# Peptides against a protein of PDB entry 6GMG: the designs that were tried, part 251

Target 1, 331 residues: chain A of PDB entry 6GMG
Amino acid sequence: DSDDRVTPPAEPLDRMPDPYRPSYGRAETVVNNYIRKWQQVYSHRDGRKQQMTEEQREWLSYGCVGVTWVNSGQYPTNRLAFASFDEDRFKNELKNGRPRSGETRAEFEGRVAKESFDEEKGFQRAREVASVMNRALENAHDESAYLDNLKKELANGNDALRNEDARSPFYSALRNTPSFKERNGGNHDPSRMKAVIYSKHFWSGQDRSSSADKRKYGDPDAFRPAPGTGLVDMSRDRNIPRSPTSPGEGFVNFDYGWFGAQTEADADKTVWTHGNHYHAPNGSLGAMHVYESKFRNWSEGYSDFDRGAYVITFIPKSWNTAPDKVKQGWP

## One batch from the design tools (peptide; made by RFdiffusion4, then SolubleMPNN)

Design b2_p19_8_s1 (from b2_p19_8, 10 letters changed)
Fold by OpenDDE base, seed 2:
Structure b2_p19_8_s1 (fold): chain B 331 residues (1-331), chain A 19 residues (1-19)
Amino acid sequence: as target 1 above (331 residues)
Amino acid sequence: SAAAELINKAGQEAIEKAK
């Protein structure tokens, strides 16, 4: 399976993309053409357009995670993740609802849990936190100053994140970002960095010690956000796919969508960039395709997944992989 | 499923390579 993966060839720096194709309300293109777009739009460092390196093309070739990887500059660690869960809705539906015809109790509970997550509120929470972080970064020239600013911002907003431990993913995220420490990146200067967002879809029923029903239909109690903060403990996410519910059925382990740092206030107008699978032009899967989806299309997800998390990381401000405005498709 | 055509199938490999 993985043996068929191929690194896309280099594209000339000045080659313009071909037009994207519409696909289910999304803009779609082959990975090679995305590289062309990326070079024209997102490749800029310090205002200079750059050819996507072989390393970056290799990262990209891994599919959906590759899109986030190449744009964030690191493989996703998913440590600083946010979601929104309606506990009251969940409890009420469990108590007063009934399984559908042919639906098992476990399937019902898993479905109700999935439906109790609010993707839009989860995304908004991540954006809120990213904004706070960006304010804290703006005039901070060392990590201590950043952390002090962050604490002040949180206190001013009466945000529950102010109570997080100093070692929490929230406070440690910047220092654990490789590009922050790079000379040509942040150079240990927080004011050179900005917060960015990506999303991960995954399966809740990953505990191998749990019931088969949880693995098939979801674990209603898994990967819920902490009250007040919205933080999701991602430590139990091992990229284990949903278990088959019928013979011959198979599920994918995850999906990643890149948002970056778009300033569009309307969530429904934001653009999410993601890939379908690893690049296998000579294999059964075929060439990798890249999709630019509106939030509605992204947040809808797939039956493969019952959780969505919105993750914050950091990139240097000198990178253009997370512009204020993302245009869907080409031109 | 239609989802299988639109979702990454190489995630585990990517993780292994990143280690």
Scores: peptide ipSAE 0.028, ipTM 0.683, DockQ to the pose 0.427; fails the geometry check
Fold by OpenDDE base, seed 3:
Structure b2_p19_8_s1 (fold): chain B 331 residues (1-331), chain A 19 residues (1-19)
Amino acid sequence: as target 1 above (331 residues)
Amino acid sequence: SAAAELINKAGQEAIEKAK
């Protein structure tokens, strides 16, 4: 029950975090301890350490989405999302593959579709696009200059994104970022902003008008990236969880992982920060825990989800919520 | 399982509050 959610208390600005605990190859801690780490490492505005505000603590308390929320400065809109799908693999496996013992045709098709997504390539595409955007931002002092730079960069790389409409999420993402317009943020200066990445795991079978099989086992045709661009239309993602396949079974609606702007070239060495559930220390769910996972642990996901998207948004360069290097755990 | 611990229903509430 969402009524059990509690905002974590304030932590003293100079309080050091306790050591994180290992959990299935990840670093894990309780949300209060993450706040301590966040204040020491990620809280800096213009180089000055800040206490996490009550509003930020409230955002964080919402769970996995809260981690992305507090670090990006806004609730995730998921408008600029990328993925990679191997169409040839999908077609080949459908043609030549066989359902497992006890697996229905719908279950087989859903599984094959899920397995045809390449999380690493999807992540790399998002990083590629973020890099292009960052180059376009670097010396642009107004939105027009940014857009011109972006178009030039895309043309030089022969990138299919150059054909996107001016109103597309790709070109409108910066102007639609609240922190871009804030005086203490971008102040309408693109050169004060940088592109950052987070990931969302979700269920493909969200269409209530579709078959029960699609809701249970996935919609093989849903949330595929557009050819050439890698863009995923997220407009149909309504945070609807997978339908139960058996009585008493329940699935989670989504998972979010924060990457930011790490410069580590090896995807496997990148760190993803996420939470397990909303903070309910006095409820049945218990206290929220925060995880820092390597890419392998993050990208593996759960059976609750058959889609992963890598989303680009923007934060002010003056924020330290997306540093070049993220260290897993504490110390 | 780690999956059993994930309950992110509060995310929907956040969306509703943000409207």
Scores: peptide ipSAE 0.028, ipTM 0.686, DockQ to the pose 0.428
Fold by OpenDDE base, seed 5:
Structure b2_p19_8_s1 (fold): chain B 331 residues (1-331), chain A 19 residues (1-19)
Amino acid sequence: as target 1 above (331 residues)
Amino acid sequence: SAAAELINKAGQEAIEKAK
């Protein structure tokens, strides 16, 4: 199936997008039309529109991850991930709740764990941390200054992240960002970078050494955020999909949604950009479609996934792939 | 293949079911 992937053709720089199609709170378009929009709205480097390069179009062609890839400038590493988990709710529901009719104990526990995650609070935590990072970046002209600023900001807020190891994904994220080191990017100047957010939906039951039930119905203990920090250890996420529960059933391995750096305070009004699948216009899957979804539509997820993480990375401020305001659809 | 690891069908399926 992967052999059917095609890189979308180049679009003229001045070609305007066709109208998006509204669908259940989403705005939808074919990938080529998204490229047109991207060139008009998001392509700007130092204030100048750019044609999406062949490399960028190739990245985009990979589907949902491609949207995040082209806008972040790198393949998602997911190292700096946040979530929110209500431990009390989880414990109480396990204690006082019971499996539904026909639901196994494993199904029940997996469902309860899934329901104990709060996507909105996870997103809010990521935004909070991104804001702290952005303040730390603002006047820092070397990494040392950035780290010092970051520690000061965290101390002022009594944030548990201040206790993270210097080698943690939290403190190492900037230095590990390729665009930070690029001459036309950050050029090793933190003040030229900004924090951005994307989200990943994935399956908790990825441990091959675990029970089949965990692989089918979720691992209640997997990918929980650390108390106080909200950090999720993503090292065990290997893009393994949910195991089928019945013959012929299949699940996909992940979904990615791009948020960037929107300043909209109301989470419900934020726009998340994602793709349905890799671009296969001549294959069974068909052309890739890009969706611009409101948070409600994004955070709802699918039965394929029982975890959502909100990940922070960095892009140069000179890029317009993460504007303050994102308009849903076109025009 | 690396491409196979990047397959997402969930979004499309969900939208089709919602129609």
Scores: peptide ipSAE 0.033, ipTM 0.727, DockQ to the pose 0.095
Fold by OpenDDE base, seed 1:
Structure b2_p19_8_s1 (fold): chain B 331 residues (1-331), chain A 19 residues (1-19)
Amino acid sequence: as target 1 above (331 residues)
Amino acid sequence: SAAAELINKAGQEAIEKAK
């Protein structure tokens, strides 16, 4: 029960982490030990280590979303999301493929739709856009200059995002970032900010007015990226989990993975940080664990989810929550 | 299963707190 959630205690600033342990090809540790690592590696503000505040520890205690929350500085809004969908593959498989033994038509269509998403291409698109945004930020000292730079960069690249409305999440994302306006953050100076990436896994069949089959097996038409831009309309994502297909079956509502701003060109070598559940050391779920997974482990996801999105947000450059290099585990 | 380890039940509470 969510009532068992506990805020992890403060860790001394100079306390070094214990070694991480391997878990299914990823590095794993208890949340308290992650706090120790975070303070040593990610806590820096203007080059100075910081103890994780009580507020930050509280955010972290919420599980997978907590990891993204503490590192991005805000609860995920998921407004600027990207994915890649192979329409030709989808159509071809529907036409020429057939349900597996015991698979319903709805289950088949849901599976084919899920398999038509390319996580690597979706991630690559988000990285491409983040790079464009970072170039636009670099020498912009007000929002107007940033927007002008962004439009120029998009025009030079012949990117379809240049046709987005000025009120779109793409153009409004910076101004809607709390840390951009903070004195100790961006202080309204775009050049003090950088684009960062996180990922969300979720269920497509969230429409309560749709068929039961879509809620159980997925909605093949939901949460597809727009052609050319790769933008996903996330307005229909209400954190509704997959509907059970059998008695006693239950699914999780979402998963979040933090990437930040790693510069590793090989997607397979990138590290994604995520949590298993809210921190309940005295409850049935137990203590929260934090995982540092390679892209392959992250992008594989779970049967709970049939969609993955890669989301762009912003943090101050003075924060070290999104370093160029992330080392998996400890030491 | 790896899925059994991901019981992110705190999602709803987190959303409510963020409002």
Scores: peptide ipSAE 0.028, ipTM 0.684, DockQ to the pose 0.428; fails the geometry check

Design b2_p19_8_s2 (from b2_p19_8, 9 letters changed)
Fold by OpenDDE base, seed 5:
Structure b2_p19_8_s2 (fold): chain B 331 residues (1-331), chain A 19 residues (1-19)
Amino acid sequence: as target 1 above (331 residues)
Amino acid sequence: GKAAELINKYNKEAEEKAK
């Protein structure tokens, strides 16, 4: 099936997008039209519009992950991930709740765990941390200065992240960002970089050594955020989809949504950009479509996934892939 | 390595339901 993937053709730099179509509270368009919009709105490097390169178009063609890939400049590593989990709710529901009719114990526990995650709080935590990082970046001209600033900011806020190891993804994220080291990117200058956010939906029951029930209904203990920091250990996420519960049932391995660095304070008004599948215009799946969804639409997710993480990475400030304001669709 | 590909069946279903 992957053999059907095609790189979308180049679009003229000055070609305007066609209007997006409303779809289930989202703005939707075909990938080629998104490329047109991207070139008009998001392509700017140092204030100049750029044609999406063949490489970027190839990245984009991979679907939802492609949207995040092209806008972040790298394939998602998901190392600096945040979530919010209500442990008290989880414990109370397990203790006092009962499986629904026809629901197995494992299914019940998996569902309760899923419901104990708060997408909005997870997103808020990521935004909070990104804000701290951006403040630390602002006047730092080397990594040492950035780290010092970051530690000071965390100390001032009594943030538990201040206790993280120097080798943690939290402190190493910037130096591990390729665009930070690029001459036309950060050029090793933290002040040229900004923190951005994307989200990943995925399945908790990925441990092949675990019970079949966990693979089918979720692992209640997997991918929980650490208390205080909100950090999620993503090391065990191997893009393994949910196991089928019935013959013929299949699940998707992940979903990615690009947020960037929007400044809209109301989470419900934020726009998340994502794709439906890899681009296969001549295949059974058809052309890739890109969706610009409000947070409500994005955070709802699908039954394929029982975890959501909000990930921080960095891009050069010279890129316009993460503007302060994102508008849905095209007039 | 080659990036993982997504095949999201729900988007089509959602669109159909929204019609």
Scores: peptide ipSAE 0.026, ipTM 0.678, DockQ to the pose 0.057
Fold by OpenDDE base, seed 4:
Structure b2_p19_8_s2 (fold): chain B 331 residues (1-331), chain A 19 residues (1-19)
Amino acid sequence: as target 1 above (331 residues)
Amino acid sequence: GKAAELINKYNKEAEEKAK
């Protein structure tokens, strides 16, 4: 039914958004109105407002991933992902905890694993690393200078990331960012770039060769962060949804939330922008809606997902898609 | 296909609201 997807029409540059409406403690609007807000608030290149291009509108129309896509300038690769997992809690609960009434052993283990992830600590780790990267980017006018700065920063902080391979996504992330190489972007100058963050929710039980129980209830061992670094190997994430546990049940493959580069120190006050589904105004799903949620609303997720990762990428400083402050809703 | 991998079909909040 992907045939129902439609690219939202262009909005005049000077058209102001209609007020957002509350939806389950978050601000909600239709995608067309988000485009209006985006043009007024986030579209700026070198301080000048821009109309969202047809290409950008097409990206946006894909739903939650579209919000991250249009604001980051590229389809999410998810290669530089962070999370926090409490191994002690996991082991203790498995040993001393009991399945709930009617809960199978596999369900119990999957649930315990899910609950052993700390979304706030995962987010904080990503912010910490992004901060280190931003310091390394500052006054670095070539990639070599950036990498040297990064290694020095990591060494000074005794961060385990200093031991990552030079070919790892951690060190190659900047060079692999298209906007870094663009003349009107970074122009190969690291000091023109800044680190930004988005989040992905997804299912752990994606291995087709594993047991049906893992596909239905989660794989407790999958997509855990590496000790010390917090890095999550996302190579096995193939956007496979959770398997149905009952007839007729279906799950979605992922959810994406855009954070950018907000400076708000209190995680609970940060705003996350995400979409509900692809834009299908004449289809069964209807028009795409965009939500601006506080961290609590975002991090809660859905039963469709048992993993959350916080991903770092880069955008030019000249873009305003990741401002220091994000206001929820409109006006 | 590729298109299916790129598309978020729905979220649970929207589904609940539609009920």
Scores: peptide ipSAE 0.026, ipTM 0.670, DockQ to the pose 0.069
Fold by OpenDDE base, seed 3:
Structure b2_p19_8_s2 (fold): chain B 331 residues (1-331), chain A 19 residues (1-19)
Amino acid sequence: as target 1 above (331 residues)
Amino acid sequence: GKAAELINKYNKEAEEKAK
């Protein structure tokens, strides 16, 4: 019940976090303690440590999406999303494979489709594109210069993204970022912005006009990346959860993980920050917990989801919510 | 955490507040 959600109280600016605890290969803490860490490590604007505002604490209280929200400065739009899908593997497994014992044909096809996505390659594609964008941003002092730089970079790399429409999420993402237009943000200066990455896990079978089997076991054809670009059309993602396959079964609508702009070259060593649920300390769900997971732990996901997308957005360089290096846990 | 604990029901409310 939405009425159970509570905004975490303010934490003193100089209060140090308590130690995180290990949990299933992750570092875990309660949301209040994450706020303390955030203020010490991620809160800096123009080099000055900031107390998390009431608005930011309210955003954070919404759970996994709240972590991405507070760090990106806006509610996720998910418009510029990337993934990697192995079409050959998918076709081969459908042709030569067979359902497991007790597995329906629809369940088999859904599983094969899920397994045909490569999370690591999807993440790498997003990082590649983010790097191109960052190069285009570096010395661009207006949007026109940024777009020109971007097109040049794409041409040099023979990247299929060069063929995208000017109105595509790829080219419009910067101008559609509120912090880009803010005086204390980008102030319409691309060189003051940087590309950042977060990930969303969600269910493919969201089309209510499709078969019940697709809603239960996944839609093998849904949310595939476009060949060459890796872009995923997220317009049909309506945050609809997987349909139950048995009585009493329930699934969650999505999960979000914040990566930011880490420079760690080894994907397996990157840290992803996410939350379990909205903050309800006096409710049945309890207090919100924040997890800092390695890529392997994040990308594994849950049975609730059969799609993972890696999304690019932008934040001002003056923010420290996306540092080059993220340390897992505390201290 | 467990998937069963990932309760993100109030996305619509969040979206409205984000406007």
Scores: peptide ipSAE 0.028, ipTM 0.704, DockQ to the pose 0.455; fails the geometry check
Fold by OpenDDE base, seed 2:
Structure b2_p19_8_s2 (fold): chain B 331 residues (1-331), chain A 19 residues (1-19)
Amino acid sequence: as target 1 above (331 residues)
Amino acid sequence: GKAAELINKYNKEAEEKAK
């Protein structure tokens, strides 16, 4: 119940943003100022700046998910998600490792599982797949042509994704993108679309039928990527937060970070845009703040989460919400 | 512990509105 959530007011199209402030290695600003930056940098449709609409401002006001929402054009579905997990490390550490002092077995297993994920490799896998998809989108003027191109690209690379079912989120992602079907979007023309990436941090121990220990310390077996493809089954992610381990302790549901389609080859130099909470300027939470973090800052996450996924979706090429280069902060 | 700067609550409302 977010009764104190407020939609940020409209900002004049010509209003320039104020300088961002440094915050723990990232650039930070209030949501109103982000809207100003967004209008100057990311709002362009067919090369023309646009004022952020009331609907878009409302989406944005929901916090971290709002940043991804406004830039992707839809609420995140998280169906096409990638990660990297070192199974050998996990098994070896469980076998040969020992719980720390005061650490329960469940806590140990959860921690070992968390540490067995490689955020950088997960991100790289998503970028690799997005690149393949973008090549497949090129010169494809219908979905059939896109799918044929995609299969050819995968075959050439001997990618395990070529074996995915036609109904897999991998193959159905484009057709399930609303902006693909919109007249002013893709207009059912794949060549007018491009693949983009965002990331989600969340808790593995979401199964209510599982042990309390798994809900508190993580489920070591949950949300692992499939070998070869790197695909994560996100169907069981219901935005359930980590269970408290002590009275009064609480955890947040998720965190979303927007990457888009940056071309920077060095992962450490990529910029991730995210928000802290829903906009409540008159409430206890206060105004929403937007952060632009380097990959290191983003990928570190929080203790609230033990999983990170890198998700691919699509936006029209006419949108500038996913430029090749993203500058951290302002100016 | 909880990240002090990250409070993303009430996402169900967002999901409902996104339908």
Scores: peptide ipSAE 0.032, ipTM 0.707, DockQ to the pose 0.489

